# Peptides against a protein of PDB entry 4M9S, part 109

Target 1, 135 residues: chain A of PDB entry 4M9S
Amino acid sequence: SRGLVGVECITPYSYKSLAMALQRCVEVLSDEDRSALAFAVVMPPGVDIPVKLWSCVIPVDICSNEEEQLDDEVADRLKRLSKRGALLSGKRMPVLTFKIDHIIHMFLKHVVDAQTIANGISILEQRLLEIGNNN

## One batch from the design tools (peptide; made by RFdiffusion4, then SolubleMPNN)

Design b1_p26_5_s2 (from b1_p26_5, 12 letters changed)
Fold by OpenDDE base, seed 3:
Structure b1_p26_5_s2 (fold): chain B 135 residues (1-135), chain A 26 residues (1-26)
Amino acid sequence: as target 1 above (135 residues)
Amino acid sequence: SEVEEALARTRELLAKATAEALAKLE
């Protein structure tokens, strides 16, 4: 599996160094990709999540009213994030999913503002309930 | 923390939704 799971370190110096490296990676992202990364904090770390569920919280400014086009745009953003080091890990088979590592998730919990996290969680819960009722 | 508690509440719903989504694609 891809990611930083095998490189976890509990030393305080390792954490500081890793945080600095991650901050640099975030700074070079586009505004749209950085926004998508911020909302990844609402997902539990270490879980392969289908793109359909990511689309519940990833903001998209330009898309059609069709759900398929929304999923495609979300997938493109998540793919770009997966190419930037170990920000996300993508799997194509058996279905397209993305996963956030524990270390990256911990980083996001400290740098993403609390209101954004709270709003994202509320939106996710609402969308999941709607999906459950419609299926 | 408040964030950790909120994330814990979504875990069950997310697990169910994930299972259903995967079942539909198989």
Scores: peptide ipSAE 0.246, ipTM 0.803, DockQ to the pose 0.034
Fold by OpenDDE base, seed 4:
Structure b1_p26_5_s2 (fold): chain B 135 residues (1-135), chain A 26 residues (1-26)
Amino acid sequence: as target 1 above (135 residues)
Amino acid sequence: SEVEEALARTRELLAKATAEALAKLE
């Protein structure tokens, strides 16, 4: 199985303008969606990433450990985030992917706990290697 | 930064994984 548990974010963000607007946007999210957004920081900005790879780092709680259910739950969360302004961009064709924009990514680098970011990156690398070796 | 360097290290792996994932969905 894949995924992460727990996210710690630094709030409030002290920078004004866009940062404050983004902070407000993040605050109104559910805990689950906010956690999903936080872990988007481990992805390179501006890259369309398939749901399977998102599922490596998005924390989910599902009844089954089946990969299909995991991906579906992740996709649902990312879809909700994509409807919240500039937080994420979803693309359905040719394959369902999501990407984080540079500005949002920069914001997350400051508000997500640094150790969480580091751990998330390490987990992503490990999962990617596992996927690569199992293909 | 350390975070940026770490992110950079993932790019190659992500590119490969993405390509493989997309290929399987075709």
Scores: peptide ipSAE 0.245, ipTM 0.806, DockQ to the pose 0.034
Fold by OpenDDE base, seed 5:
Structure b1_p26_5_s2 (fold): chain B 135 residues (1-135), chain A 26 residues (1-26)
Amino acid sequence: as target 1 above (135 residues)
Amino acid sequence: SEVEEALARTRELLAKATAEALAKLE
């Protein structure tokens, strides 16, 4: 039940060389991985974020609400993204985290729908508050 | 921009949550 509905991004090609290169990487992604990449824009760039928090915004369609299964699925998607053109940077030690780089974030900020980004951020804030209240 | 302003509002909350989550997972 956690996550967002998947959204696709459209490249405006404002930065031709970079946009074309990134678009090529995006085109070979599965629909699920492409959706995950789109929602990575709601995270601040340059910050190592644990998978648990990524799961707040990465859209995952699983039959179970078990956190372990959800986190594993999210981690798998993020790992695939990190292996394709370094769309994300994964760190396994000391704790598994993922980070979006500034250049990728800038790209996504322009190719993902602004209202979708705003809504995603709002959902992230809400879920973070819920996590905080339960601790 | 609207996106940047929204991200700024979320940063502090995310930082706290991240620190707590990392402490729990480490």
Scores: peptide ipSAE 0.249, ipTM 0.809, DockQ to the pose 0.034
Fold by OpenDDE base, seed 1:
Structure b1_p26_5_s2 (fold): chain B 135 residues (1-135), chain A 26 residues (1-26)
Amino acid sequence: as target 1 above (135 residues)
Amino acid sequence: SEVEEALARTRELLAKATAEALAKLE
C-alpha cells in the first residue's frame, strides 16, 4: 500500500519579497495541489526524484487499486505545480522526475506545520524501507 | 534496468536525507 491522506495546509509567511510572491502562488492553488506541495518539503532539495518515490508521500485519493494510476495522478499534480510559479521542475528523460529547488524548500520548511513535516518524513522512510525489502 | 538503477540511487539518498531531517526535528 502507498499514499497518504491529504491534509490542507494554509500557513502565513511573514518574510517579504520572495516570500510574498511564493505565498501568492500557494494561495491560488487547489486544496489538492496545495496539499501535495506541503508534503514536497520532505524531499531533499536539488535532487531529481522519480515519480514512484514522490508517490510515497504525495497524498492521493485513490479510486483504483492499480499502482500505475497512483503514479499517474501524482505525476499530474507535480506537473501542475511545476507550471505554477515554478514550484517544482520536471524532467521527462531519461526517467520522469521532479525536483524541488532550495528556495522553495526553505520556504516550505517555514510555512508547513512541523508535525506534518515529521509525519511525512516518517511515512517516506517507512515506504522506502518497504521498497527496499521488496527488491 | 536504467529505471531500477535510478530508483536504487535515489532510495539511498532519500534514506540518508530523511534520517537527517528527522534528527533535526527532534
Scores: peptide ipSAE 0.153, ipTM 0.706, DockQ to the pose 0.024

Design b1_p26_5_s3 (from b1_p26_5, 10 letters changed)
Fold by OpenDDE base, seed 1:
Structure b1_p26_5_s3 (fold): chain B 135 residues (1-135), chain A 26 residues (1-26)
Amino acid sequence: as target 1 above (135 residues)
Amino acid sequence: SEVEEALRRTRELLAEATKKALEKLK
């Protein structure tokens, strides 16, 4: 299934302009960046999430299996998203983290395919468990 | 380290959040 719906979304927002603006922002993204944004919906809003954990759910098409390269690629995508309509907020110190705003998160919940959301959550849970077991 | 501890706490938080989210989908 597609990560994001390419049609006009129905949102609970009082202002249609906000939804339209966000949708336009999403539409101009590359496929990879748009996919990354879609999976941001599985993260709790307002929480600074380390890149390492983002890498648990952000799809990466072209990279090696090296963790360092994976994290770097994920970070690059998230950085681009943070520069586009403030879709994400990045923090460099003490650890490179990104967080999704409640408003953006709410938007994504309505425009991201439900199955994609479910799958993303499952993937996140699985990978978090794996990380936990390796500690 | 401080970074490792922060990461640990985040993992726990996300694990709990994920479980709750899954429950809502069931």
Scores: peptide ipSAE 0.144, ipTM 0.690, DockQ to the pose 0.024
Fold by OpenDDE base, seed 4:
Structure b1_p26_5_s3 (fold): chain B 135 residues (1-135), chain A 26 residues (1-26)
Amino acid sequence: as target 1 above (135 residues)
Amino acid sequence: SEVEEALRRTRELLAEATKKALEKLK
């Protein structure tokens, strides 16, 4: 259940340097924001994802069961991440969305443990199916 | 609405992406 694991990347200098910079960005995040970032790895890179769908995988334990309030809390976390070293890109129009870029996604695939990734994908699939059935 | 249409398209994309990802993990 541990999201991010410290991993040294043995890669070309350019990627290694970027990875080190990103690791520093991750280290200064709060625990909650780091967890949110970790689960961003389950999203397809380069896609503008509505907050409603981010809420399917971003863990939140301090807000009410109101769906609208859940989305607001998730949005706040994602907004903070978007202000940190291009970890996410936010768009307000036409719908509030957030996107993870390919480079960041590739980084997360190396520093988030495999079980967390697998669980996140499973949760996303389950919740997407539930959303589809409730429509 | 624009919001509903965006969600619909995203759901379809994520569903497909999730399926592919799960297949790779199996």
Scores: peptide ipSAE 0.139, ipTM 0.687, DockQ to the pose 0.024
Fold by OpenDDE base, seed 3:
Structure b1_p26_5_s3 (fold): chain B 135 residues (1-135), chain A 26 residues (1-26)
Amino acid sequence: as target 1 above (135 residues)
Amino acid sequence: SEVEEALRRTRELLAEATKKALEKLK
């Protein structure tokens, strides 16, 4: 699915109607995919983020000692989200990345629990620092 | 706000991490 970069709401009503449509899309997601979408709020909108960095915040139920397996599972979830409306935009070349649109990000900031956002940001910052030190 | 400031810091960290990640893929 292609992103909605450049699309703007011109009235409060337009935003409300779009939010309602997005809410319907969220309601039909599995619990796992809905959780993954919630944590997308910690990413800056409009930026193509490699799957490895998404894996820093997307929760995975399967325990694995192999980082590549975790990345694959995260990629699968993000792919499903990218095919559900305009929740995410995926890019396969040259590297598999995903980005969240500005409108979707604004929606998530409104509906995701504040503590979840705070925790997600804290976890992301910590893991990014670890990656920087180890790579 | 607190969230906006945190997101700003996150963007800076992501920029550096992304650069390093892409270099490893060469």
Scores: peptide ipSAE 0.229, ipTM 0.787, DockQ to the pose 0.034; fails the geometry check
Fold by OpenDDE base, seed 5:
Structure b1_p26_5_s3 (fold): chain B 135 residues (1-135), chain A 26 residues (1-26)
Amino acid sequence: as target 1 above (135 residues)
Amino acid sequence: SEVEEALRRTRELLAEATKKALEKLK
């Protein structure tokens, strides 16, 4: 998990063409899934992230504060995103994780509102510090 | 940019948190 470095990706598509295709994909998402995708921008691309850590930034309105319910709902959203234009890549073994691709991440950096990105980063950092202090 | 710098700062924290999270699940 150490040594997180960004790497450029080779694509057969121009950025503009790919962005248009991705925008069409985003437009057909539900509000909940679109929101989840927006906050995925705060994660470093190319890194397999456990669902528990995704739950730190993905906004979810649940009936209770049960951690299991939160993780399950987040996982369901991320699974749907992984099945739609490969917006995310999921791994089920050995631990359920999701990863955002560099190209998708680059797209999100340009289309997600700057304030949303800033807020998401702030929330993530706060939650990670809290988790770190509990361990 | 400010956003990119902020993302860089969170990477180390995320790496550590990921490691701990994975350890707890083993």
Scores: peptide ipSAE 0.222, ipTM 0.789, DockQ to the pose 0.037

Design b1_p26_6_s1 (from b1_p26_6, 10 letters changed)
Fold by OpenDDE base, seed 4:
Structure b1_p26_6_s1 (fold): chain B 135 residues (1-135), chain A 26 residues (1-26)
Amino acid sequence: as target 1 above (135 residues)
Amino acid sequence: SEVEEALERTRKLLAEATAKALAELE
């Protein structure tokens, strides 16, 4: 009932030196992790985001209908990304969160399909409103 | 709970940010 279909998106970047470095990091990722990274673009940079909210947009191959298991899978992906340099930063206390930095976010804005970004933002907004209404 | 409080704070922030970003893309 949540998440997006994974999309692989790779394109040249206007800042060649930085783009090349980031491209190398992206290329070594699995398809699933690369997809997760792509959808990080919908999050505001520099903000520590709880895993539950990441799960609103990170695509996961559904192996269970249990939401908790989906969150765990998302967390694992984000943890892997956080170990890949500056792609993501994880924080365990007080709550497990992940954030994307401005430079990576800017990169993703250029390499992720514009329509995918727009759709992802729309879905995130819908899910956040839904979460708010249910709490 | 500590988690719920964090989610609530984040939700408000993200809702505002998301709405703004969406408006800019439309």
Scores: peptide ipSAE 0.175, ipTM 0.710, DockQ to the pose 0.025
Fold by OpenDDE base, seed 1:
Structure b1_p26_6_s1 (fold): chain B 135 residues (1-135), chain A 26 residues (1-26)
Amino acid sequence: as target 1 above (135 residues)
Amino acid sequence: SEVEEALERTRKLLAEATAKALAELE
């Protein structure tokens, strides 16, 4: 199975205007979307990443474990994030990809729990190796 | 930092997987 258990994103910063604005955006997200945003921290900023690879770390609990269903659900969450304060940038053509901006990534590195980041990176590396070996 | 070092270790794998995934989807 792909994905992780959902984790809440906690924001400790409110002293800078940018941090305050981002914190407000995060606080109004659903639990599912906030979890997706938290795990986006494991992706390198400024890189267009295909949905298939996002699905390696974005937690999906409700839909089928079939790859097509997982990718669709992940894509929907990432699309919502891209529409919410430009937390992500989506590109539909020629291939559906999403990118985390440098400033958002920097913010997440400070507000996402360290253990969540470590686990996400470990899972990403493991699943990338598996993908490489299967093809 | 430890987080940044861990992120750096995954960059190469991610780049390779990304390139492969994009090639398959185009």
Scores: peptide ipSAE 0.282, ipTM 0.821, DockQ to the pose 0.034
Fold by OpenDDE base, seed 2:
Structure b1_p26_6_s1 (fold): chain B 135 residues (1-135), chain A 26 residues (1-26)
Amino acid sequence: as target 1 above (135 residues)
Amino acid sequence: SEVEEALERTRKLLAEATAKALAELE
C-alpha cells in the first residue's frame, strides 16, 4: 500500500508581512482581549497550558474573585483570541487548554512593553509557587 | 536576553504546575 500523502502547510507570507497583519489584529482588539494577549508572552510557546494556569496572569476586573468565575472569564478571552487567526490554539480535551505559537510569541516579545513582560513573569512565578505550596 | 532568562526560570515551575493541574482536572 502506498499510504496517504500528507500536505504540509508553508507560510506564504514574509515575517514582515505577518507581523504587520498581527499588529493590525492587535489594534482592533478590545482592551481586555489585548491585555490577555499581552500576558500570553509569559507562557512558553508550544505548550498546552490549562486555563487554571492562564488565570494566574490574565487580568480580570469584571467578575468576582471566585475561582470558577475567574476561570470562565479567562477562558472566554482566550477563546476569542483563538478565533482570531493564529493568536492562540485551544484544545477542549482532555481539559481546556490554550497554547501560544512560537511565531506569535516572538511577535509579542517585540511589541509588548518590557515592564508588562517583567510584571507578568513575576506574577506567574509567584502564583505557581503558591499553587505548589497549597496543594 | 533578560526576558529570555526570566522565562526560562519559570519553565520548570510551570511544567510542574501543569502536570498537577491536569491530574486534578481529569
Scores: peptide ipSAE 0.286, ipTM 0.821, DockQ to the pose 0.034; fails the geometry check
Fold by OpenDDE base, seed 5:
Structure b1_p26_6_s1 (fold): chain B 135 residues (1-135), chain A 26 residues (1-26)
Amino acid sequence: as target 1 above (135 residues)
Amino acid sequence: SEVEEALERTRKLLAEATAKALAELE
């Protein structure tokens, strides 16, 4: 299977209104969607990224390792997150992409374990190098 | 920070991969 094992997201900013609002949004997510959101932190904010690259780090557990099925599952998760307001922004034209905004990225950067983030970035780098070598 | 430095190291690779991926989808 491609991707990472999911992690839990816990906010230390319980007294800040913005953080509280975001925490509530995160709490109502399914475990799968919450895990996907956590790993969105490894992406640079403000960049439209195609689903293929999201699939490198979004943790999924599927019956088949086919790229098409993996991308579809990841896309569905990201679409659900995009429907939760500012969590993600999706673009359908010209190509389906998703973007994490700076505010959400900053939030995640503080609520996800730093070592987990670093490891996720390392895995992303590895996947990108593999893609670059094959294409 | 360690996270910011790590993000910077992968930024160029991500940009290149993004460009390729978008080209393949169009």
Scores: peptide ipSAE 0.283, ipTM 0.822, DockQ to the pose 0.034

Design b1_p26_6_s2 (from b1_p26_6, 11 letters changed)
Fold by OpenDDE base, seed 5:
Structure b1_p26_6_s2 (fold): chain B 135 residues (1-135), chain A 26 residues (1-26)
Amino acid sequence: as target 1 above (135 residues)
Amino acid sequence: SEIEEALKRTRELLAEVTKKALEKLK
């Protein structure tokens, strides 16, 4: 069950209330959604990222390698996260994208397991290169 | 930090692929 560290976030912000609020938001998530949120840390904050690219790092157990199935499942998880305390910001037009803000990203950097971050970055880079070579 | 350095290396690649992905999906 690697993903989030069970340690209170040490934020550079003096807002103890913000850290506490974020911690509570994370605690009420399902295991699957919490895992998805953990891997959001590998994305740069403030960037609108298409669901296709989110699917490169969001862990999903699907019955097939069908891209539509993967993207749909990832989109559903990201949509749920966007409805929970603005953990993510969704944009529908012109293309469905999701963005993590700087504050949430900083929080995740302190509470997500270091190995999870390292693995996520490695996987993302590999899959991005594959996508780039295919185009 | 190691995390920041790794993210920096990936950022440029992600930006390029993101741009292409957006162009294909619109």
Scores: peptide ipSAE 0.270, ipTM 0.803, DockQ to the pose 0.033
Fold by OpenDDE base, seed 4:
Structure b1_p26_6_s2 (fold): chain B 135 residues (1-135), chain A 26 residues (1-26)
Amino acid sequence: as target 1 above (135 residues)
Amino acid sequence: SEIEEALKRTRELLAEVTKKALEKLK
């Protein structure tokens, strides 16, 4: 996984300026938060996604094997992302969820490595199946 | 519970979205 790749779009439309602004936001992130943001591309935009499902694709290297602690670590990363511009939107009630907007999602589709996107989708499917089998 | 119901709905949605996305990559 190569994560985010620097891409500059050349367009006469407002997307160019927005892309540059978003690139600056991404550059100031820690490596861990930037990686988390990259994998947000596999989520459907405009949908409030529970933290448990975010944990299916957000990479966490050093953490407990307990699911609750994994979710807490993921939630912390997503909370930080929600405080950086308009990268994510958090919702506390009725369930803690995070949502990626269409514009941000579109940006990520252009700057995240294609193989990373493909792998992320594959991982999500696999883990969703595992969750389904455990129910 | 509300949490379980939310997870159920989201899982169904994500499963469908993921399936379609993977089909496009094949």
Scores: peptide ipSAE 0.165, ipTM 0.701, DockQ to the pose 0.024
Fold by OpenDDE base, seed 3:
Structure b1_p26_6_s2 (fold): chain B 135 residues (1-135), chain A 26 residues (1-26)
Amino acid sequence: as target 1 above (135 residues)
Amino acid sequence: SEIEEALKRTRELLAEVTKKALEKLK
C-alpha cells in the first residue's frame, strides 16, 4: 500500500492520537515483524531503499547464508509491514524498494530503544562500506 | 544529538551506495 506522503502532525494532540493508532498496529505484529519495523528507524525517511540495503539491518534468525535467500526473507517481512497500517510503502518497478514515511520514522525514534538505534546505525554503516568496496 | 548526527552520516553513505546498487541492477 501507499504511505502517508505529505502528512504532518500539526498539534501535540494529533501526534499522540496517531501514535496510539500506530501502537495498536505494532502490538498485533509478530515478534519478527516488530523487530524488522524497529530497525527501519535507521533508514532515512522518504527514500526508496532497495531490499538488499534493508537486509543490512533487518535481523533474520533462521535461514540460509545465501544472500539472495536473505533478501527474499527480508522482502517478505517488509511486504507484510507495508500492508499493515501503512508502516512502509513498497515499489515493485523497476526494482523492489521500500520507503519509510516521515511520520512513522518520527514515531519509531520515540519508541525504539536508543541503544537499538545506535547499534542499527553502526551495523548499517559497516555493511554499507563493505558493499561499497565490493562494487 | 548523537543519534541525529549519526543518521546524517548514514544518509550520506547510503546515498552513494544506493546509486551504485541501482546502476548495477540495470
Scores: peptide ipSAE 0.270, ipTM 0.798, DockQ to the pose 0.034
Fold by OpenDDE base, seed 1:
Structure b1_p26_6_s2 (fold): chain B 135 residues (1-135), chain A 26 residues (1-26)
Amino acid sequence: as target 1 above (135 residues)
Amino acid sequence: SEIEEALKRTRELLAEVTKKALEKLK
């Protein structure tokens, strides 16, 4: 799978069991969910991020460009990730947000392709700028 | 609204973080 290491997980973790568990968790994800997880690396860990902003980087394969549908699809993916090994933490109120844990984030930094990370950051910057300019 | 304000703050934060991250990649 592009963007993620498919077999080997090289991390600085002393807890190799955790890395293995996370790798296994990633492997059983659908391609779409795995892709979503990969791009979660561009988000700052420990921060509750609204779905609207997640949609800036989470790729959606089968969806219209309508904002409502886009956000819903993104939310669904993030919800699934939250239920799978607690890869993310969701919060419903006051705004639907998702947060990536520091440990998971650190894992992703080592298993997500460097170019994917760079691209994701660039995309996020561009889209955030666009959102800001449209306000 | 409260939601809009939250989004605004988050956007500002993410913009800053993203900018810094990009600088590190240069």
Scores: peptide ipSAE 0.170, ipTM 0.702, DockQ to the pose 0.024

Design b1_p26_6_s3 (from b1_p26_6, 12 letters changed)
Fold by OpenDDE base, seed 5:
Structure b1_p26_6_s3 (fold): chain B 135 residues (1-135), chain A 26 residues (1-26)
Amino acid sequence: as target 1 above (135 residues)
Amino acid sequence: SEVKEALERTRKLLSKATKKALEKLK
C-alpha cells in the first residue's frame, strides 16, 4: 500500500476520515500557518527537531534580522500547529523541539507539490551549511 | 469522491500559501 491508503494499516482512522479531518484543519489555518505546515514536510518524521533548525525552512516575514525574534516567531507558529489537530508534537525539555509524525508527514508528501518540497530541501541544506561554517 | 475533493482543496490552499511566502522571501 502506498501513500494515505497504506496509512489505514497503522491507524484507527479511515482514509476518508483522515483526509476530511486534515482538510478542515488546513481550512481554518492562516496563510502563515499553512505555509509553515507545508514546509514541515522537508523535516524527517518522528524526530525531535530544535526550533533553530525549523527556522531554516519555515518562511517568516519579520521586520528584524535578530535570530531570537526569528526563533520566537517560528516557535509560535509551531505551537499553534501542535494545538490544532496535533499536527506537531512539542517538547520543552531539555530544549524546545517539535516533531512531525509519520502519518501527517505522509499526508503532506501527498498534497504538497514536488517543486515546493525540492525548494524547501535546497533552502534547508544551504542554511545548514552556513550555520556549520559559522561554528 | 469526497476524499479526492478534500485532497485537491487542501493542495490548493497549501500551494497558495507557499507561493505567497516564497515571493516574500525572494
Scores: peptide ipSAE 0.611, ipTM 0.931, DockQ to the pose 0.700
Fold by OpenDDE base, seed 3:
Structure b1_p26_6_s3 (fold): chain B 135 residues (1-135), chain A 26 residues (1-26)
Amino acid sequence: as target 1 above (135 residues)
Amino acid sequence: SEVKEALERTRKLLSKATKKALEKLK
């Protein structure tokens, strides 16, 4: 994958400025929100992803196994990421979704550990199968 | 460089968070 310097996008931010801005953003996040951000790398960029799918890779601490409750908690984390540094973009209608932009995704691919990415993808795939079997 | 430092700091913070979180995902 290309680094940020090779990303073709319309942005006023240089690679240097973006890296530093994202660092500052990550530094003030909780570990929960940091993990949510990191695992966002497993999602395809530029796609509105339903919260249900995000819940497959966003870890939650202690909560009920009820799906709706889990989704709500995940949504809250993703909302915080959207507000803190515009790391994600949320859409409420018609269904609550979140999207990771290409440039942020590329950044994550650069800084998130390769094994972590692989694990996240594996977990996502497994849980997608489970969802498919239950539906 | 400042960029390398920023990336490394970010990498470390995310690594810590994900290591802790992976147990909850599995």
Scores: peptide ipSAE 0.608, ipTM 0.932, DockQ to the pose 0.633
Fold by OpenDDE base, seed 2:
Structure b1_p26_6_s3 (fold): chain B 135 residues (1-135), chain A 26 residues (1-26)
Amino acid sequence: as target 1 above (135 residues)
Amino acid sequence: SEVKEALERTRKLLSKATKKALEKLK
């Protein structure tokens, strides 16, 4: 099957160029940043998502039980992804948010394992419910 | 093709990373 080859995208890059660029970007990422990028696929594209919600699906090594510190670590990862090939777009005001573009999201859907996507969505949903119940 | 190879390499790298990460999330 052609996969994404047959899909027209609004981008200054050809499909071939974008695929190659993504590969090269992923190859130089740490496993931590790779995982962050992969799980970004569970977020809706084109939406500014608060870091708190990103923290629901971005795994971090727990050094502190303080939620703010966890969010800071997540934010750092997302910032790095933003600087590497503009994989994400960050916005600082009024609340720190990150957004995944449709094109990148589409590629992630093509390369991230389907079961991983499903698991990520389930985890996000569960944690969102927990947050909602606590508020 | 170059595109196919790029996608496969990306899949492999992300799969490895996510498997490790998923254990931390669960």
Scores: peptide ipSAE 0.611, ipTM 0.933, DockQ to the pose 0.678
Fold by OpenDDE base, seed 4:
Structure b1_p26_6_s3 (fold): chain B 135 residues (1-135), chain A 26 residues (1-26)
Amino acid sequence: as target 1 above (135 residues)
Amino acid sequence: SEVKEALERTRKLLSKATKKALEKLK
């Protein structure tokens, strides 16, 4: 589901201009990228997260059944988000990772639907357990 | 490999974070 559809938020920021700027950034995203951004809320802020783990929560509808191709699609989406100012920051070495900062994370916690957050956390837990069993 | 090690470290961190988040929901 789309975690940001029809959501109105009350900004906790003392600087309303920042919240408005972020809202504008979100509005210009494609539906797919906006959905990806929504699920970024389940990631701990300030941590460089490998793409493989991002793929645990980023929804990809139109893709191959091959896991490697799924990761590539996720990476492309995250790359696009990283080009949208402060939304995400990417790092290529030593491993391709993406990070959400505390400010953006706080913003998402207020604009993403609570049920979406809960579902995302549940999915992440399940998939992390599966990864743990395979590795 | 370095990639595998990085994934493992991150997995553990995310696992802990997820557990804490789930506890708040219960």
Scores: peptide ipSAE 0.135, ipTM 0.663, DockQ to the pose 0.024

